# Peptides against a protein of PDB entry 5KEZ: the designs that were tried, part 240

Target 1, 320 residues: chain A of PDB entry 5KEZ
Amino acid sequence: NVAIYNPFRPWWERYQPVSYKLCTRSGNEDEFRNMVTRCNNVGVRIYVDAVINHMCGNAVSAGTSSTCGSYFNPGSRDFPAVPYSGWDFNDGKCKTGSGDIENYNDATQVRDCRLTGLLDLALEKDYVRSKIAEYMNHLIDIGVAGFRLDASKHMWPGDIKAILDKLHNLNSNWFPAGSKPFIYQEVIDLGGEPIKSSDYFGNGRVTEFKYGAKLGTVIRKWNGEKMSYLKNWGEGWGFVPSDRALVFVDNHDNQRGHGAGGASILTFWDARLYKMAVGFMLAHPYGFTRVMSSYRWPRQFQNGNDVNDWVGPPNNNGVI

## One batch from the design tools (peptide; made by RFdiffusion4, then SolubleMPNN)

Design b2_p25_5_s4 (from b2_p25_5, 10 letters changed)
Fold by OpenDDE base, seed 2:
Structure b2_p25_5_s4 (fold): chain B 320 residues (1-320), chain A 25 residues (1-25)
Amino acid sequence: as target 1 above (320 residues)
Amino acid sequence: LKLDGIVVDEGGIYPPYEILYERLP
């Protein structure tokens, strides 16, 4: 991915890929293989956060300032380490003046235009699908158990399916023969927009962002809400079917401010209430559960916003 | 990833509320 130095190596630089090489702030490919092997040998499975909707931001300077030293040029859409070129992006398909998503009520913009300036891959192209599948299959062959698909809301479900149909079975050294990768898709559906979580059920599980948002309000006792109201928690609260849901109290995005749940989201900063929420989640049968492991950073609020929300994990001069 | 704009949470038993999404830096 791109190496960002202003601010200094933020967490979100990882979501701006310039290649599919497995060399990042976390280590090189050999170290990754070693980690996957050691984890699998003790029954811990690895799921990769796969960034396949886009490459880096369109405004990033061209050069070799990347975690693996690969050259890239956002201006010309040149990513030779893949390789991608201008033919592999949706620049001509997006019809907005800016090239960015301007109206989230237009599903075509949401899928075909740039998410906050991130160069949008043309996932309708078999070439692009194959490059992504090659990347994911490499990970599968290493021994990962599945994937979180980042920014799935911004990809057409059919394009995702086409990629998934190219995937290998899991590595038989650790998984039963014929096992398929576990897939969960990040889709933010809180209502009010044309894109629905149900559009993605055919590809795997989806994130249920209503879970953490609603649980937060209940545990905080906002608006007179009580724990006893959770007797029909799950589908009874309008959530997706349990067998399609991945549930969580917080994630890295909404832990940092106002994304997908607002002030109701409970985090480790509210330790007592957070433990209650996590305990409830783990005790209740609804959905596939995910527990957050995070870190503290020096928060600095200005006008209600943390100006240090970019701070990444503890590191040694940028190396995690 | 973070999203731009304002989204109304219309899910659940209780009335919907507005959620502000932050743009990526």
Scores: peptide ipSAE 0.008, ipTM 0.474, DockQ to the pose 0.025
Fold by OpenDDE base, seed 5:
Structure b2_p25_5_s4 (fold): chain B 320 residues (1-320), chain A 25 residues (1-25)
Amino acid sequence: as target 1 above (320 residues)
Amino acid sequence: LKLDGIVVDEGGIYPPYEILYERLP
């Protein structure tokens, strides 16, 4: 990934890839392989957050300022460590003036234009699909159990399916022969936009962002919401089918008060209410549950915004 | 998600979402 030094090594640099090398602030490939093996041997399975919609930001300076020293040039769309070139991005497909998504009510823009300047991969191309599949298959062969697909809303479901169809069975050293990777897709669907979570059901589970948002309002007693209203929690609240839902109280994005759920999202900052929400989630049968493990940072609010929302996990001079 | 520490105007990963309250019988 790109190494960002201003601000100093933010959490979000991890979502700006320049290669598919397993070499980051968290360690190298050998260390990762060792961790996966040790976890599998005691029944703990690993699921990888796979960033496959895009590469790094278009405005990042070219060079070798990356976690593994790989060269990259966003201006020329040159990522030789993959390799990708200008032929592998959706620049010509995006019709907006900026090249970025400007209207989320236009599904074509959402999928073919850049997410906040992040270079958008041409996932319709078999070459691109194959490079992504090779990356994911390498992880499968190491022994991971599945994937979270980052920014799935910004990828065509058919392109995702084409990639998934190229994936190997799970490693038979730890999984039954013929086992398939567990897939869940990050799709933010709170209604009001043309892209729906149901568009992605064929590929695996989807994130249900309504869950944390609605539960937050109830637990906070906002808008007259009551705990008694949770009697039909799940599909009765307009959520996706239970067998397609990945549910959570918060994630790394919305615990910072951004986007889906806003201020209603409960986090460790609201310790008592958060414990109530997590306890309820774990007790209720709806969906596949995910519990967040996060960290404290020195929040500094200016005009309602935390100017330190970039701060990453505890680290030693940038190394986690 | 941030890009080079700058806030991007309208559009992007955190667009304004309207939360719809849905209730089924």
Scores: peptide ipSAE 0.021, ipTM 0.513, DockQ to the pose 0.033; fails the geometry check
Fold by OpenDDE base, seed 3:
Structure b2_p25_5_s4 (fold): chain B 320 residues (1-320), chain A 25 residues (1-25)
Amino acid sequence: as target 1 above (320 residues)
Amino acid sequence: LKLDGIVVDEGGIYPPYEILYERLP
């Protein structure tokens, strides 16, 4: 991915890929392989956050400022380490003036235009699908158990399916023969928008962002909410079917005070309430549960916003 | 996804497809 130095190595640089090489600020491919092996040997499975909707931001300077040193040029859509070129992006499909998503009530914009300037891959193309599948298959062959698909809302479900159809079975050294990778898709559906979580059920599980948002309001006792109202928690609250849901109290995005769920989201900063919410989540049978492990950073609020919400985990000069 | 401290929790592509059964490891 792009190595960002202003601000200094933010957490979100990981979501601006320039190649599918497994050399990042967390380590190189050999170290990753070693970790996966050691984890699998003790029954701990690894799921990779796969960024496949886009490459880096269109405004990033060309050069070799990347975690693996690969050259890239966002301006010309040149990513030779893949390789991708101008033919592999949706620039010509997006009809907005900016080239970015301007109206989230327009499903076509949401999927064909750039998410906050991130170069949008043409996932309709078999070439692009194959490059992504090769990346994911390499990880599968290393021994990962599955994937979180980042920004799935911004990809056509059929394109995702086409990629998934190219995936190998899991590595038989650790998994039963014929096992399929576990797939969960980040889809933000709080209602009110045309794109629905149900559009993605065929590809695997989806993130249920209503879970953390609603649980937060209940635990915080906002708007007269009571714990007794959780009697029909799950589908009774309008959530997706339990067998399609990945549930969580917070994620890395909404932990920073904005995004899906907004201020209702409970985090480790609200330690007491957060423990209550996580405890409830783990005790309740609804959905597949995910527990957040994060870190503290020097928060600095200005006009209600943390100006340091970019801060990544503790690191040694950018290396985890 | 978040860029420059901005979290964007909106967007997505809508293709219908056949349900793939999960085989969890």
Scores: peptide ipSAE 0.016, ipTM 0.458, DockQ to the pose 0.038; fails the geometry check
Fold by OpenDDE base, seed 1:
Structure b2_p25_5_s4 (fold): chain B 320 residues (1-320), chain A 25 residues (1-25)
Amino acid sequence: as target 1 above (320 residues)
Amino acid sequence: LKLDGIVVDEGGIYPPYEILYERLP
């Protein structure tokens, strides 16, 4: 991914890829392979957060300022480490003046335009699909069990399916022969938009962002909410079917007070309430559960916003 | 995602309060 130095190596630089090389501040490919092997050997499976909707921001400076040293040029859409060129992006397909998503009530913009300036890949192209599949298959062959598909809301479900259809079976050293990768898709659907979580059920599970948001309001006793109202928690609260839901109390975005969830989201900063929420989630049968492992950072609120919400995880290889 | 301090449309990734906190059936 791109190396951002202002602010200094923020968490979100990880979501601006310039190649599919396994070389980031999290480690190199050998270290990753070692981790996957060790985890698999004790029954811990690995699921990768796969950023396949886009490459880096259109305004990032060209050069070799990346975690693996690969050259890239956002201005010319040149990513030779893949390789991608100007033919592999949706620049001509997006109809907005800025090239960015301007109206989230237009599903075509949401999927064909740039998410906050991030160069939008033309996933309709078999070439692009194949490059992504090659990346994911490399991970599968290493021994990962599946994927979180980042920004799935911004990809056409059919394009996702086309990529998934190219994937190998899981590594038979650790998984039964013929096993398929576990897929869950990040789709923010709180209602009010044309794109629905149900659009993606055919590809795998989806994130249920209503879960953390609503649980937060209940645990906080906001608006007269009571724990007793959780009697019909799950589908009874209008959530997606349990067998399609991946649920969580917080994620890296809404933990920072932005994204889907707002101020209702409980985090480790609210230790007591957070433990209650996580305990409830783990005890209740609804959905496939995910527990957050995060970190503290020096929060500094100005006008209600944490100006340090960019701070990345503790790291001892900052020179990479 | 919130990147580079860019604010996304409140009707999209960052939905307005009325949508976020709506009492669901």
Scores: peptide ipSAE 0.017, ipTM 0.470, DockQ to the pose 0.031

Design b2_p25_6_s1 (from b2_p25_6, 10 letters changed)
Fold by OpenDDE base, seed 1:
Structure b2_p25_6_s1 (fold): chain B 320 residues (1-320), chain A 25 residues (1-25)
Amino acid sequence: as target 1 above (320 residues)
Amino acid sequence: AGVGVAGVTTNEQYTQYLKDFLLGP
């Protein structure tokens, strides 16, 4: 991914890829392979956060300022380490003046325009699909068990399916022959927009962001809500079907103050209530559960916003 | 039917939140 120095190496630089090489501040490919092997050998499976909707921001300076040292040029859409060129992006398909998503009530903009300036890959192209599949297959061959698909709302479900259809079976050294990768898709659907979580059910599970938001309000006893109201928790609260849901109390985004769910989201910063929420989630049968393991950073609030919300995880992996 | 309806941010609010992070200061 790109190396961002202002602010200094933020967490979100990891979501701005310039290649599919496996070297970041979390480690290199050898270290990753070693971890996957060690984890598999004791029954711990690895699921990769796959950023396949986009490459880095369009305004990032060209050069070799990346975690793997690969050259890239956002201005010309050149990513030779893949390789991608101007033919592999949706610049001509997006009809907004800025090239960014401007209206989330327009599904075509949401999927064909840039998410916050991030160069939007033309996933309709078989070439692009194949390059992504090659990346994911490399990970499968290493021994990962599946994927979180980042920014799935911004990809056409059919394009995702086309990529998934190119994937290998899981590595038979650790998985039964014929096993398929576990897929869950990050889709932020809080209602009111044309893109729905149900659009993606055919590809795998989806994130249910209503879960953490609603649970937070109940645990906080906001607006007179009570724990007894959770008797029909799940589909009865308008959530997606249990067998399609991946549920969580918080994630890396909404830990930082104003994500999906707003102030209702419980995090480790409010330890007692957070433990109550996580305990409930683990005890209740609805959905596939995910528990967050995060880190503390030096929060500094100005005008209600944490100016240090960019701070990345602790790192001791050199200058890269 | 569910009984909890409060305390949820809009999709646009979350999107703006992401923009603030990804674009930096």
Scores: peptide ipSAE 0.031, ipTM 0.626, DockQ to the pose 0.042
Fold by OpenDDE base, seed 3:
Parts: C-alpha cells; structure tokens; sequence
Structure b2_p25_6_s1 (fold): chain B 320 residues (1-320), chain A 25 residues (1-25)
C-alpha cells in the first residue's frame, strides 16, 4: 500500500493499495506465511481484510512511496506491480462532475464512482477480476481461511460473485477437502439508502451495522431504551438473517466516532459499558461474532472531532 | 474501510474524508 508520511503512517494507509504484494508494515510475505502456518497448526484461522474495490487515492503523488517500494502513478492510473492501467478503472463510467460519489441515494454512482477519491477499479472487466482472484488465491494457497471484503457496498454484487467464483478451495493441509473460503462483506446498511445488505447475501455474510448502533443505544439507555427490549434481539429488531450476519460492537472506523452508529457506538474508551455490550454479544446466538482488538491513541478533540483519529497502532518508526 | 489520502494537509480534511466514507454526502 501507499506509505503515507503526512500524517505519519496513519492506519488508513493500509486501505490504499498500489499492488497485491504481501509486503506491508506488518511484515513481508515469508513472515506472513510463517504466521499463517503457526496459527493454523494450533487451530487459529486467519481472515484477510481484502481491499479490492479500489487502489490508492487519486491525489497521491506518483513514485515509490509504498510499503514494498513498488512504483505507482495515480494520475495516469498506472500500477505496474499488478499491472493496472487507465483501462482498468471506472473513470469513464462515473458520470458525476467530480468523479467521486456525490449522492449515496444513487446506487450506480455509489458503485461506479470513487469513494472519497480512491481510484475505483472496473470490476466488470474479467482482467481486473482475475488479478484480484489471483491475489486472493495466493492467500488461500498460503492457508488463510477467508476474507473480509472491504467496501463491498461500493462493488456490484455480481462482480463480487464473479471474483469469488474464481477462488480456490482452502488449503487441504489444514482444512477439509473442498472447503470454501469464509466470506463476509462490509456493507453499511442502516436503512434509508437504496443499496441493501440483502443484495449481497448470495456472496456470503454481511456486516450488520445496526447491531452495534442499536446495542449501544440500549446499553447507554438513550431514548428510554431498556435491556428488557432485547428479548427479540436479532431478526426481531429488523436485522438481517442470523446466518447472513457478522456482528460486532465496534470496528476501526466507528470506533473513531464517525459513520455507522455515530456516538452510540461503544468502544474500549467506555470500558464498563463496552464489556457489557461485548458480553451480551458473545452470549447471544444471533450472527457470527467479531471482537475488536484495538489500541489507545492520544485523542485530541477539537470542535467535537478527534484530530488524532488517524493514529495507527503502536509502531516502531512505521513498522509494527 | 479507510479513506485517508496522502494529499490531506489538515486534520479537518481527514475527518471530512472519513465522514464522507462512512455517512456519505
């Protein structure tokens, strides 16, 4: 991915890929392979956060400022380490004036335009699908168990399916023969927008952002909410079917006070309430559960916003 | 999700990018 130095190595640089090389702040491919092997050998499975909707931001300077030193040029859409070119992006398909998503009530531009400047891949192209599949298959062959698909809301479900149809079975050294990768898709659907989480059920599980948002409201006792109202928690609250849901109290995005759930989201900063929420989640049968492991950063609020919400995990000069 | 751009020069801009990603315009 892009190595960002202003601010200094933020967490979000990981979501701006310039190649599919397994060479990042966390280590190189050999180290990753070793980790996956060691984890699998003791029954711990690895799921990769796969960023396949886009490459890096269009405003990033061209050069070799990346975690593996690969050259890239956002201006010309040149990513030779893949390789991608200008033909592999949706610049001509997006019809907005800016080239960015301007209206989230327009499902077409949500999927065909750039997410906050991130270069949007033309996932309808078999070439692009194949490059992504090759990346994911390499990971599968290493021994990962599945994937979180980042920014799935911004991809056409059919394009995702086309990629998934190219995937190998899991590595039989650790998984039963014929096992398929576990897929869960990040889709923010709190209602009110045309894109629905149900659009993605055919590809795998989806994130249920209503879960953390509503649970936070209840545990915080906002709006007169009571714990007793959780009697019909799950589908009874309008959530997706349990077998399609991946549930969580918080994630890396909304932990920073932004986006889906807003201020209702409970985090480790609210330790007591957070433990209650996580405990409830783990005790309740609804959905596939995910527990967040985060870190403390030096929060600095200005006008209600944390100006240090970019801060990544503890590191040694950018290396974890 | 992570929408930071290298060209961001202010904390306010970063915050706005994040908000745009999570909430949309």
Amino acid sequence: as target 1 above (320 residues)
Amino acid sequence: AGVGVAGVTTNEQYTQYLKDFLLGP
Scores: peptide ipSAE 0.022, ipTM 0.602, DockQ to the pose 0.445; fails the geometry check
Fold by OpenDDE base, seed 2:
Structure b2_p25_6_s1 (fold): chain B 320 residues (1-320), chain A 25 residues (1-25)
Amino acid sequence: as target 1 above (320 residues)
Amino acid sequence: AGVGVAGVTTNEQYTQYLKDFLLGP
């Protein structure tokens, strides 16, 4: 991914890929392979956060400022380490003046235009699908158990399926023969938009963002809500079917006050209420549960915004 | 996604939508 130095090595640089090489701030491919092996040997499975919707931001300077030293040029859409070129992006398909998503009520813009300047891959192309599949298959062959698909809302479900159809079975050294990778897709569907979580059910589980938002309002006793109202928690609250839901109290985005969540989201900063929420989630049978493991950072609020929301995990001069 | 500021928060309409969802009746 790109190496960002202003601010200094933020957490979000990881979501701006310039290659599919397994070489990042966390280590190299050999170290990753070793970790996966050690985890699998004790029954801990690894799921990779796969960023396949886009490459890095269009405004990032060209050069070799990346975690693996690979050259890239966002301006010309040149990513030779893959390789991608201008033919592999949706610049010509997006019809907005800016090239970015301007209207989230237009499903075509949401999927074909750039998410906040991130160069949008042409996932309709078999070449692009194959490059992504090769990346994911390499991980599968190493021994990962599945994937979180980042920014799935911004990809056509059919394109995702086309990629998934190219994937290998899981590594038989640790998984039963014929096992398929576990897939869960980040889809923000709080209702009222044309893109629905149900559009993605065929590919795997989806994130249920209503879960943390609504649970937060209940536990905070906002609008007179009571814990007793959780009697029909799950589908009764308009959530997706339990067998399609990946549920969580918070994630890295809404923990920082942005994304699909507001002030209702409970985090470790509200320790008592957060423990209540996480405890409830783990005790309740609805959905597949995900528990957040995060870190403290020096929050500084200015005009209601944390100016340090970019801070990543504790590191040694950018190396974790 | 990870862009420092989530794309959904840069869209005023979407931001209002979220507010309505969380704080609305």
Scores: peptide ipSAE 0.025, ipTM 0.629, DockQ to the pose 0.105
Fold by OpenDDE base, seed 5:
Structure b2_p25_6_s1 (fold): chain B 320 residues (1-320), chain A 25 residues (1-25)
Amino acid sequence: as target 1 above (320 residues)
Amino acid sequence: AGVGVAGVTTNEQYTQYLKDFLLGP
């Protein structure tokens, strides 16, 4: 991915890829293989956060400022380490003046235009699908158990399916023969927009963002909510079917919340309430659970916003 | 702990909130 130095190596640089090389702030491919092997050998499975909707931002300067030193040129859509070129992006499909998503009530814009400047891959093309599948299959062959698909809301479900149909079975060194990768898709669906979580049920599980938001409201006793109201927690609260749900109390985004959708979210900053929420989540049968492991950062609030919400995990001069 | 606005906003607002992170400071 791109290496950003202003601010100094923010967490979000991870979501701006320039290649599919396993060479990041977390380590190189050999180190990754070693980690996956060690984890699998003790029954801990690895699921990769796969960024396949887009490449880096269109405004990033061309050059070799990336975690593996790969050259890239956003201006010309040149990513030779893949390789991608101008033929592999949705620039011609997006009809907005800016090239970015401007209206989230237009599903076509949400899927064909750039997410906040991130160069949008033409996932309709078999070439692009194949390059992504090669990346994911490489990870499968290393021994990962599955994937979180980042920004799934911004991909057509059929394109995702086409990629998934190209995937290999899991590595038989650790998994039963014929095992398929576990897939869960990040889809933000709080209602009010045309794209729905149910659009993606056919590809795998979907993140249920209503879970953490509603649970936070209940635990905080906002709006007269009571713990007793959790009697019908799950589908009874309008959540997706349990067998399609990936649930969590917080994630890296809403953990840094300042206003929109973030206020109800419980985090380790509210230790007692957070423990209650996580305990409840783990005890309740609804959905597939994910527990957050995070870190402290020097929060600095200005006008209600944390100006340090960019701060990444503890590191040594940018290396984790 | 330091969040000032209570409640869940619209989906679009939440999405915009996430976009702000991708844009950086």
Scores: peptide ipSAE 0.031, ipTM 0.637, DockQ to the pose 0.060

